# Designs tried in a protein design run: peptides against a protein of PDB entry 2AZE. Part 33

Target 1, 148 residues: chain A of PDB entry 2AZE
Amino acid sequence: AQECQNLEVERQRRLERIKQKQSQLQELILQQIAFKNLVQRNRHAEQQASRPPPPNSVIHLPFIIVNTSKKTVIDCSISNDKFEYLFNFDNTFEIHDDIEVLKRMGMACGLESGSCSAEDLKMARSLVPKALEPYVTEMAQGTVGGVF
Target 2, 101 residues: chain B of PDB entry 2AZE
Amino acid sequence: GRLEGLTQDLRQLQESEQQLDHLMNICTTQLRLLSEDTDSQRLAYVTCQDLRSIADPAEQMVMVIKAPPETQLQAVDSSENFQISLKSKQGPIDVFLCPEE

## One batch from the design tools (peptide; aimed at target 1 H96 D97)

Design b1_p18_3_s1 (made by RFdiffusion4, then SolubleMPNN; from b1_p18_3, 9 letters changed)
Fold by OpenDDE base, seed 5:
Structure b1_p18_3_s1 (fold): chain B 148 residues (1-148), chain C 101 residues (1-101), chain A 18 residues (1-18)
Amino acid sequence: as target 1 above (148 residues)
Amino acid sequence: as target 2 above (101 residues)
Amino acid sequence: SFKIHFTRPERYKITVKS
């Protein structure tokens, strides 16, 4: 019947929306873990050091990085008010935001790839509220995707 | 019947989505708390040493960009053009290099 | 051929051409 067909279409739409929200939730969890882990690392490091790191050596979030071969020639044009930048490269480059950098630093405990060690998983769980721990476990096992 | 089954499926999916929304609210709340905590923001940084660990400046040039929210970023990669364009409307953009050592 | 990764694309208005 037409009514059943309409409901089936709606069912598929909702399933896809849930899938999208699952992906968004995973990224939010990874961000939370990465941020808290970074803060924890730096707090401990500063407590152990005789002095804080030099101010010119520290990059606060948020930021973007661009990397290219050191042989790449870069032409840079900047507006007088620094509101506009134009970079021309003679070869390819890479662009990464701060969260990607944190992931590559291991701040998300390898949870982004679902390949955590036991210690990494323990750390990840300790950095989220209790209600999120089951989902962190599912991410580590690679079992996220089911309807709950 | 078929209609009853589909109706029940939709109810279950609604409950599942509500659970996801709840978990997402918890996450966003935690992130807001971090953004509002002065000590956390003070400690939310990486070092050039960190950047060297993921992109060695001995082989790669690493450029850091500090840009306000809603900054426009255009990237072009072709045989004729390799380009990055930045346009901010909320303030100046700061760009600096991560030293090799 | 360049690599670009944004976890928080909502912060920026990104246009990519290749």
Scores: peptide ipSAE 0.298, ipTM 0.912, DockQ to the pose 0.849
OpenDDE base, seeds 1, 2, 3, 4: peptide ipSAE 0.027, 0.292, 0.025, 0.023; ipTM 0.880, 0.910, 0.879, 0.876; seeds 1, 4 fail the geometry check

Design b1_p18_3_s2 (made by RFdiffusion4, then SolubleMPNN; from b1_p18_3, 7 letters changed)
Fold by OpenDDE base, seed 3:
Structure b1_p18_3_s2 (fold): chain B 148 residues (1-148), chain C 101 residues (1-101), chain A 18 residues (1-18)
Amino acid sequence: as target 1 above (148 residues)
Amino acid sequence: as target 2 above (101 residues)
Amino acid sequence: SFTIHLSRPELINFTVTS
């Protein structure tokens, strides 16, 4: 009885760890798709324009975005060496990392919501190694974890 | 019996986790290859137009932060305090505003 | 409140406005 109880505890421990790894894998897949899709988009755009964009017109990864109402008053304190910043707002703000920005741009092909079009799914599959394609399909269908 | 069943379940879970680890390794390898490819990194950018599609500067001020690795970003967003603190250990932090245009 | 640690090693500099 005690041995069975110990194994049940271990079972739950492993299930939780698997759940965490599933989430991590899904995020990694989305990042891979988003990055490759972004690079592909920009490569095509530069080829069409026959030149790179002006250096001051683009923002290279990684970055963080902070947005707030234009009416929000922001007080900013900066150290002399620019190692420290302090922003005080009089209203709410939002923070988005570059991955979230790419997702909202559609670079993850809508896979993050599990509601891809046929074309988006095709694109997503084309941007991952063969071994990951089944998982991409499961993500699109919302059936991730069926084997576990 | 129950013990044998649990033992078998644990073995199956171990195999499943190993499969996940393998897939994760494949994925992290791909990401590493992207980070090591100079041309890919050159093309890994967004435009101000892209950012306007996320948060319209007509209504929202959009600030971009680029900071060295391991920079600490502390944010407080409550009715009593709205604050962002950035602390870098490896170099200066860059901040700019996305044009409204 | 929450804290984020930026972990990517590769950064590209751009014009600072503040």
Scores: peptide ipSAE 0.025, ipTM 0.872, DockQ to the pose 0.074
OpenDDE base, seeds 1, 2, 4, 5: peptide ipSAE 0.025, 0.025, 0.025, 0.024; ipTM 0.872, 0.871, 0.870, 0.865; seed 1 fails the geometry check

Design b1_p18_3_s3 (made by RFdiffusion4, then SolubleMPNN; from b1_p18_3, 11 letters changed)
Fold by OpenDDE base, seed 2:
Structure b1_p18_3_s3 (fold): chain B 148 residues (1-148), chain C 101 residues (1-101), chain A 18 residues (1-18)
Amino acid sequence: as target 1 above (148 residues)
Amino acid sequence: as target 2 above (101 residues)
Amino acid sequence: SFSIHLSRPELIKFTYKK
């Protein structure tokens, strides 16, 4: 009885660890798809334009975005070496990492919300190694969560 | 019995975790390859037009933060305090606005 | 409140501190 109880505890621990790894894997897959899709988009765009965009018109990854109302007053203090920043706002703000920006741009093909068209799913599958395709399919269907 | 069943479950979970680890390794390898490819990194950018799609500069001020790896960002967004703190250990941090603002 | 750790190409970590 005690041994069974110990194994039940261990089982629960492993299940939770697996769940965490599943979440991490999903995020990694989304990142891979988003990055590759972004690169592909930009490569095509530059080919069509026959030139790269002006250097000051683009933001290279990685980055973070902070947005707030244009009426928000922002106080910024910066260390001399620019290693430290402090921003004080008088109103609410939003923070978005580059991955979130890419997702909102559609670079993850709607896979992040399980809202993929057939074309979106085709694109997503094409941007990952074959071994990851089944998992991409499960993500698109919202069926991730089971144990392998 | 129950003991045998639990033991079998644990073995199955171990195999499942190994499979996850394998898939994660594949994925991280792909991401590393992207990070090491100079041409891919050159093309890994967004435009101000892209940013406008998520935050319109006509209504929102859009601040871009470029920071070295492992930079720490701490944020407080409450009714009484609105603050962002950035601390880098590997180099200077650059903060700028979208040129179209 | 929350904290974000930036990394390349590793998963960005998000931590709640409030």
Scores: peptide ipSAE 0.031, ipTM 0.875, DockQ to the pose 0.217
OpenDDE base, seeds 1, 3, 4, 5: peptide ipSAE 0.023, 0.026, 0.027, 0.025; ipTM 0.873, 0.871, 0.871, 0.874

Design b1_p18_3_s4 (made by RFdiffusion4, then SolubleMPNN; from b1_p18_3, 11 letters changed)
Fold by OpenDDE base, seed 2:
Structure b1_p18_3_s4 (fold): chain B 148 residues (1-148), chain C 101 residues (1-101), chain A 18 residues (1-18)
Amino acid sequence: as target 1 above (148 residues)
Amino acid sequence: as target 2 above (101 residues)
Amino acid sequence: NFKIHLSRPELIKLTVKT
């Protein structure tokens, strides 16, 4: 009846909300893994070198990347206070955030694409609190989607 | 009818969402801890070599933009217009070009 | 055509390099 219809609508609303939160959680987990893995990598590298890298050789988070063909002509206008930038390209460009860069670097252990090796999965699990480990496992298996 | 069944389903969904919220809180807490740890932030960087692995400067120009929170980025990528507009409200924007090896 | 708001903190200034 009408009451059942109302509850069915509500059910669908809640399911959709849960789905959205699941997506958000997965992204947060990937960020956590990527960040911690990056920090760990750099810490190890600096220890091996017994020194930090030159200041001008590194870019700290957060950042975004813009890439385009080397042949692309770019006109850049910058305000005096550097609060405003305008870039005009004569050809297509790509924009990537730092998380995407980290993913492409493998910092998320391939978890983002479900391409985790056993070692990758072990690393991923080690970089999250215990409570999140089961979810990481499900992400690696591509079995996330159900309601628990 | 399915009234009682649907009611039960909704209760179960509520419990599931609460569990999900709990996991999200754990995750966000971890991220906050990372952001507040000065040593971690010192080590939170990529190198030009890393960037080259994403886009080779021999073929691609790689530009890095660092902007304050809530900076507005508008991008138009069409056959007739290729444009990026940045507007910061909290501070200056910095741009870095990754050199070739 | 899209718009993104950069909301994450902890920015370190870079130098405009040309």
Scores: peptide ipSAE 0.031, ipTM 0.876, DockQ to the pose 0.076
OpenDDE base, seeds 1, 3, 4, 5: peptide ipSAE 0.030, 0.030, 0.030, 0.023; ipTM 0.871, 0.878, 0.875, 0.869; seeds 1, 3, 4 fail the geometry check

Design b1_p18_4 (made by RFdiffusion4)
Pose (drawn by RFdiffusion4):
Structure b1_p18_4 (pose): chain A 148 residues (1-148), chain B 101 residues (1-101), chain P 18 residues (1-18)
Amino acid sequence: as target 1 above (148 residues)
Amino acid sequence: as target 2 above (101 residues)
Amino acid sequence: SHTWHFKVDEFRGSFKLS
C-alpha cells in the first residue's frame, strides 16, 4: 500500500506534465501555422502590385495590442530612457498578443477552435511537417484530451 | 495486483511523454528556423487594415506596444482606476497608435 | 487592489480588465 501510494503520486505528477505539454504542443503548432501563413500572405501581396509597403503602415512581430474606448482617458508617464512606462485608464481596456491577433485574422486557419473548412484544414496540414500531421488532425476534431 | 497496475501505467506515461517531447522538439525547431530566416522575419508583419478586423480605429482606440524580450508588464485593478506598467530591464520600449481615426 | 504580472515576450491570448 505504501509503495502503491508513491507510484500513484508519481503517476499523477506525470499526468500533470503531459497535460501541460499537450497544451504547449497545440499552441506551438498554432504559432508555427499562423506565422508561416502570415509570411506567405505578405509574400504574395508583395507580388501583386509591386513596391513593398511603406514602413509606417506596417507592424512587425513581436508586438502587443492595447485597446480601449475612444473616450477613455489615458495618462502616460515615461522614464527618461523610455525603459519604463505607466498608463492610467479611466475605463476598461483590453490587452491582446500578436498570436491572438493572427488567430483572429484567421491565420491559424480556424484550428484554434476546430473551425476548419476542408480548405482551411488542407492549408493547416501543409504548413506543418509530416510528423505533426496526426496531432493537427487531433486539434481539428477537438479529440486532443483523454491524456495519452 | 495494483502495484503492477501502477507500474504498467507509469510505463505508458513514460512512452507517451517521450513522444510528446519529440513532437515538441520538432515543433520548436520549426519555430527556430523561422526566427533565423531573414526573408520570413522581413515579411512577418501586420497592416493597419489587419488590426481593424479585430478592433478598428473608428470606434475604438488601438495602441501598439513593442518591448524587447524579458520586459515586464503589470496590469492593475485599483480601487478606482486601471493601469498598465511596463518595465524593461534592457533596451527602450516603443508605443504608437493606428492611422484611420 | 489586484495585480497581474506578465512577461511581455511570453504573454499569450487576451486579457480584459473591467

Design b1_p18_4_s1 (made by RFdiffusion4, then SolubleMPNN; from b1_p18_4, 11 letters changed)
Fold by OpenDDE base, seed 3:
Structure b1_p18_4_s1 (fold): chain B 148 residues (1-148), chain C 101 residues (1-101), chain A 18 residues (1-18)
Amino acid sequence: as target 1 above (148 residues)
Amino acid sequence: as target 2 above (101 residues)
Amino acid sequence: PKIYNFIVDKFRGTLVIS
């Protein structure tokens, strides 16, 4: 009885770990798709323009975005060496990492929400190695999560 | 019996986890390849137009933070306190506003 | 209260909820 109980505990632990890894894998897939899609977009755009964009007109990854109401008052303290920043807001703000920005730009092809069109899904599949294509399909269908 | 069933389940879960690990390794490898490709890194950027499409500067102030690796960002967003703290260990932090137009 | 920690690495900024 005690042995079975111990194994049940271990079983549950492993199930939770697998669940976490599934989430991590999905995020990694989305990142890969988003990055490759972004690079592809920009490469095409630069080819069409026959020149790269001005250096000050682009923001290279990695970056973080903070947005708040234009009316929000922000107090900023900066160390002399610019190693430390402190921002105080008088109202709520939002923080977005670069991956979230890319997702909202559609660089993940809507795969993050399972809202891919047929063309989006085709693009997503084309941006991952063959071994990942079935998983991409499952993500698009919202069927990921089973123990296999 | 029950014990045998549990043992079998654990073996199956181990196999499932190994499959996940394999797929994750594939993904990690692809990301490393991207990071090592100079041309890809050169092209890994967004434009101000992209950011405006996410948060309209007419309504929202958009601040961009460029920080070295291992920088820590702590944010508090509550009814009584709205604060962001940045601490870098490897170099200066760059903060700028996305133009409205 | 919502407290966030971001870890900036060579690839991106990663959000970690405290």
Scores: peptide ipSAE 0.157, ipTM 0.891, DockQ to the pose 0.340
OpenDDE base, seeds 1, 2, 4, 5: peptide ipSAE 0.026, 0.026, 0.024, 0.135; ipTM 0.872, 0.872, 0.868, 0.891; seed 4 fails the geometry check

Design b1_p18_4_s2 (made by RFdiffusion4, then SolubleMPNN; from b1_p18_4, 11 letters changed)
Fold by OpenDDE base, seed 1:
Structure b1_p18_4_s2 (fold): chain B 148 residues (1-148), chain C 101 residues (1-101), chain A 18 residues (1-18)
Amino acid sequence: as target 1 above (148 residues)
Amino acid sequence: as target 2 above (101 residues)
Amino acid sequence: EKVYNFIVDKFRGTLVIS
């Protein structure tokens, strides 16, 4: 009985770990799709324009975005070496990392929110190695979570 | 019996986890390949237009933070205090608005 | 109050809540 109890605990532990890894894998897949899609978009755009964008017109990854109302008053204190920043706002703000930005741009093909059309799914599949395609399909269908 | 069943379950879970690990390794490898590709790095950017599309350009301002690894960001967003603190250890932090903004 | 660690790799800046 005690041995069975120990194994039950271990079983639950492993199941939880697998669940966590599934979540991590999904995020990694989304990141991969988003990055590759972004690169393809920009490559195509530059080809169409026959030139790269002006250097100061783009923001290279990685970055963080802070957005707030244009009416928000922001006080900023910066150390001389620029190692420290302090921003004081008089209203609420939002913080987003670059991955979230890419998702909102649709770079993950809507796979993250279940808004993946057939065309989006095709694109998503094309941006991952063959071994990951089944998982992408499962993500789109919401069937991720089974034991492999 | 129950013991045998549990033992079998654990073996199956181990195999499942190994499969997950394999898939994750494939993903991380792909990301690494992207990071090693100079052209991909050059093309890994968003435009001010992109950022404005996310934050309503009519009502929102967008501040971009580029910081070195392991930069500490502390944020307080409450009715009484609205503050962001940045502290880096590996170099200067760059904060700017979109040039077109 | 939320504390974040800005994790940087070659392609992304990820906010990790600590």
Scores: peptide ipSAE 0.116, ipTM 0.893, DockQ to the pose 0.242
OpenDDE base, seeds 2, 3, 4, 5: peptide ipSAE 0.076, 0.085, 0.024, 0.074; ipTM 0.885, 0.887, 0.872, 0.886

Design b1_p18_4_s3 (made by RFdiffusion4, then SolubleMPNN; from b1_p18_4, 9 letters changed)
Fold by OpenDDE base, seed 1:
Structure b1_p18_4_s3 (fold): chain B 148 residues (1-148), chain C 101 residues (1-101), chain A 18 residues (1-18)
Amino acid sequence: as target 1 above (148 residues)
Amino acid sequence: as target 2 above (101 residues)
Amino acid sequence: AKTYNFIVDKFRGTLVLS
């Protein structure tokens, strides 16, 4: 019946939306863990050093990084007001945002790739509110995807 | 019947989505709290050593871009041309290299 | 060519495909 068809369409729509939200939630969780872990790391490091790092020795979020071979020739054109930049490379380059950098640093405890050790998982759980712990566990197990 | 079953499914999906929304709200709240915490802001940094662990400047140069919101980045990475264009609207863009040493 | 919007908040610089 037409009515059933309409509901099936709606069902599929909602399922897709839920799937998207699940992905978004996972990313948000990873960000939260990564940020908190980073802050914790740096706090501990500064305590051990008994001083903050030199101002010009650190890069505060947010940032983007571009990396390329050291042999790559880069031509840069900058507007007078520094509102515009143009970089020309003679070879390939990579662009990464800060979240990706944090993940690669292990700040997300390997949760993003399902490579959490028991200790990593414990750390990850400790960095989220209690309500999110079950989801973190599911992420680590790769079992996210079910409907609540 | 089929109709009743679908109706029930939709109700369940609605509840599931609401639960997801709740969890997402918790996450966004936590992130907001972090962003509002001065100490967290101060400690939200990476070092050149960190970046070297991702892309060793001994082999790779690492360029750091700090730009204001709504900055447009266009990248072309093809065999014919390799280009990055940055255009900000709200202020100057800072670009610097991560030193090897 | 890929065009990104640099989405900036206090904690992250995110590249979003335009």
Scores: peptide ipSAE 0.271, ipTM 0.903, DockQ to the pose 0.235
OpenDDE base, seeds 2, 3, 4, 5: peptide ipSAE 0.215, 0.199, 0.218, 0.209; ipTM 0.898, 0.896, 0.898, 0.898

Design b1_p18_4_s4 (made by RFdiffusion4, then SolubleMPNN; from b1_p18_4, 10 letters changed)
Fold by OpenDDE base, seed 3:
Structure b1_p18_4_s4 (fold): chain B 148 residues (1-148), chain C 101 residues (1-101), chain A 18 residues (1-18)
Amino acid sequence: as target 1 above (148 residues)
Amino acid sequence: as target 2 above (101 residues)
Amino acid sequence: PKIYNFIVDKFRGTLVLS
């Protein structure tokens, strides 16, 4: 009885770990798709323009975005070496990492929400190795989460 | 029996986890390839237009933070305190505003 | 109060709940 109980505990632990890894894998897939899609977009755009964009007109990854109301008062303290920043806001703000920005730009093809069109899904599949294509399909259908 | 069933389940879960690990390794490898490709890194950027599409500068102020690796960002967003703290270990932090137009 | 920590690496900033 005690042995079975111990194994049940271990079973639950492993199930939770697998669940966590599934989430991590999905995020990694989305990152891969988003990055490759972004690079592809920009490459095409630069080819069409026959020149790269001005250096000050683009923001290279990685970056973080903070947005708040234009009316929000922000106090900023910066160390002399610019190693430390402190921002105080008088109202709420939002923080977005670069991946979230890419997702909102559609670079993940809507796969993050399972709202891919047929064309989006085709694009998503084309941006991952063959071994990941079935998983991408499952993500698009919202069927990921089962135990193998 | 029950013990045998549990043992079998654990073996199956181990196999499932190994499959996940394999897929994750594939993804990690692809990301490393991207990080090592100079041309890809050169093209890994967004424009101000992209950011405006996410948060309209007419209504929202958009601040961009460029920080070295291992920088720590601590954010407090509560009814009584709204604060962001940045601490870098490897170099200066660059903060700038996305232009409205 | 919700406190978030971002760890910025070579690829992105990762949000970690404190």
Scores: peptide ipSAE 0.198, ipTM 0.894, DockQ to the pose 0.334
OpenDDE base, seeds 1, 2, 4, 5: peptide ipSAE 0.029, 0.028, 0.051, 0.061; ipTM 0.871, 0.871, 0.876, 0.881

Design b1_p18_5 (made by RFdiffusion4)
Pose (drawn by RFdiffusion4):
Structure b1_p18_5 (pose): chain A 148 residues (1-148), chain B 101 residues (1-101), chain P 18 residues (1-18)
Amino acid sequence: as target 1 above (148 residues)
Amino acid sequence: as target 2 above (101 residues)
Amino acid sequence: SSSFTFTVEELPSHLSLS
């Protein structure tokens, strides 16, 4: 019984590591797909009607987005060297990651929520190495859990 | 008995974790190759029209933050106001708005 | 008061304070 207790806590510790690693693997696959999709969307757009986009109309990764109502008062304070910033808001604001932005743009082909059309899934499968194809299929069905 | 049952479970979980680590290894390698790729980095950008479909600078205000790696972001809910604090240990941080308003 | 501290590498996908 004593030894069984030790094996059970070790089992539960491993089950927690696998559950965390599955979520990490899924996020990484979505990033790999989203990044590659964004790059190919821009590579193609730069062919259609030549001359690369003007530098001010473009934002390179990595970046963070903050949005609030157009009315919301913001108070900005900056350190000399611009290493430190402080923003005060008199209303609700939202903070979004670039990956979240890319997902909402549909760059991950709806795979973030299994919302893939046949073409979306085909696109997602082609942007990932063959060894990752089964796991992409698992993500597309939502049958990722059960903890293997 | 149960001891063999738990031992067999630990073996299944050991093999499963080895497989997951392998796939994560392939996955992070793909991401490393993308980060080392100059042409991909040059093309890894979003337009103002992109940031619109997720929040357009017509009704809502959009702020872009670009801080070097390892910088800290603290968000605060005061008794009366909201705040965002950015502290970069190395390198300056950049902030700007979107053109359409 | 409530506060949340993150690194720009470990930000959640979405954070909102209301």

Design b1_p18_5_s1 (made by RFdiffusion4, then SolubleMPNN; from b1_p18_5, 9 letters changed)
Fold by OpenDDE base, seed 1:
Structure b1_p18_5_s1 (fold): chain B 148 residues (1-148), chain C 101 residues (1-101), chain A 18 residues (1-18)
Amino acid sequence: as target 1 above (148 residues)
Amino acid sequence: as target 2 above (101 residues)
Amino acid sequence: EKTYVFTVEQIPSRLVLS
């Protein structure tokens, strides 16, 4: 019946929206974990060193990085006000945001790739509010959304 | 029947979505708190060593871009064109290499 | 060709496809 068809369409619509929200939530959780873990790492490091690092030795978030071979020739054009940049490369390059950098550094405890050890999982859980701990566990197990 | 089943499914999905929304609100709240915490922001940095771990400067040049929000980044990476264009409307863009490079 | 918008709506920042 048409009524059932309409409800089926709505069901599919909601399922898709939920799927998107699940993805977004997982990313937000990873960001939170990565950020807090980074802060803890640096706090501990500074405590051990008894001083902060030199100002020009660190890069504060947010940032983007571009990497390319050292052999790559780069031409750069910059506007006078530095509002516009144009880079021309003679070879391929890669772009990464700071979130990806943090993940590659292991700041997300491997939760993003299923490489979360028991200790990593414990750390991850400790870096989120209690209400999010079950979801972190589900992420580690790959069982997110199993009750839908 | 099918109609009743679908109706029940929709109600359950609504509840599930509400739970997700709640969790997302918790996450966004936490992130906002982090953004408002001065000490956290002070400690929110990576080092050149960190960057070397993901892109070894021995083989790779690492360019760092600090840009205002909403900066447009256009990237073309094809066999005949390799280009990055940056355009900010909120302030100047800073591009630099890691000092150890 | 890809165009991104550098956003800081969440911490940390991210590149969002335009």
Scores: peptide ipSAE 0.284, ipTM 0.907, DockQ to the pose 0.223
OpenDDE base, seeds 2, 3, 4, 5: peptide ipSAE 0.263, 0.088, 0.208, 0.277; ipTM 0.904, 0.889, 0.902, 0.908; seed 2 fails the geometry check

Design b1_p18_5_s2 (made by RFdiffusion4, then SolubleMPNN; from b1_p18_5, 8 letters changed)
Fold by OpenDDE base, seed 1:
Structure b1_p18_5_s2 (fold): chain B 148 residues (1-148), chain C 101 residues (1-101), chain A 18 residues (1-18)
Amino acid sequence: as target 1 above (148 residues)
Amino acid sequence: as target 2 above (101 residues)
Amino acid sequence: EKTYVFTVENLPSRLVLS
């Protein structure tokens, strides 16, 4: 019946939306863990050193990274006001944001790739509010969305 | 029947979505708290050593871009053209290389 | 060719396709 068809369309719509929100939530959790873990790491490091790092020795978030072969020739044009940049490469390059950098640094405890050890999972759980801990566990197990 | 089943499914999905929304709100709140905490922001940094750990400067050159929000980044990566264009309207862009040590 | 806008509010990347 047409009524059932309409509801089935709506059901599919909601399922897709939920799927998208699950993905977004997972990313939010990963970002939260990564950021807090980074801050914790640096706080500890500075305490051990008994001083903050030199200002020009660190890169504060947010940032973007471009990497290419060391052999790649790069031509750069910069406007006088530094509002515009143009880079020409003679070979391929990669672009990564800081979030991805943090993940690659292991700041998300390997939760993003399912390589979360027991210790990593414990750390991850400790960096989120209690209400999010079950979801972190589900992420580690790869069971997110099983109830839908 | 089928209609009743679908109706029930939709109700359950609504509840599930509401739970997701709640969790997302918790997450966004936490992230906002981080952004508002001066000490956290001060400590939200990576080092060149960190970057070297994920992209070895012996093999890869690492360029860092610090740009204002809403900066436009155009990237062309084809067999014939390799280009990055940056355009900011809110302020100057800072670009620097991560040195090899 | 890809054009991005650098943001701090969008997921999952700061580089959002424009």
Scores: peptide ipSAE 0.358, ipTM 0.915, DockQ to the pose 0.247
OpenDDE base, seeds 2, 3, 4, 5: peptide ipSAE 0.280, 0.280, 0.315, 0.344; ipTM 0.908, 0.908, 0.913, 0.915

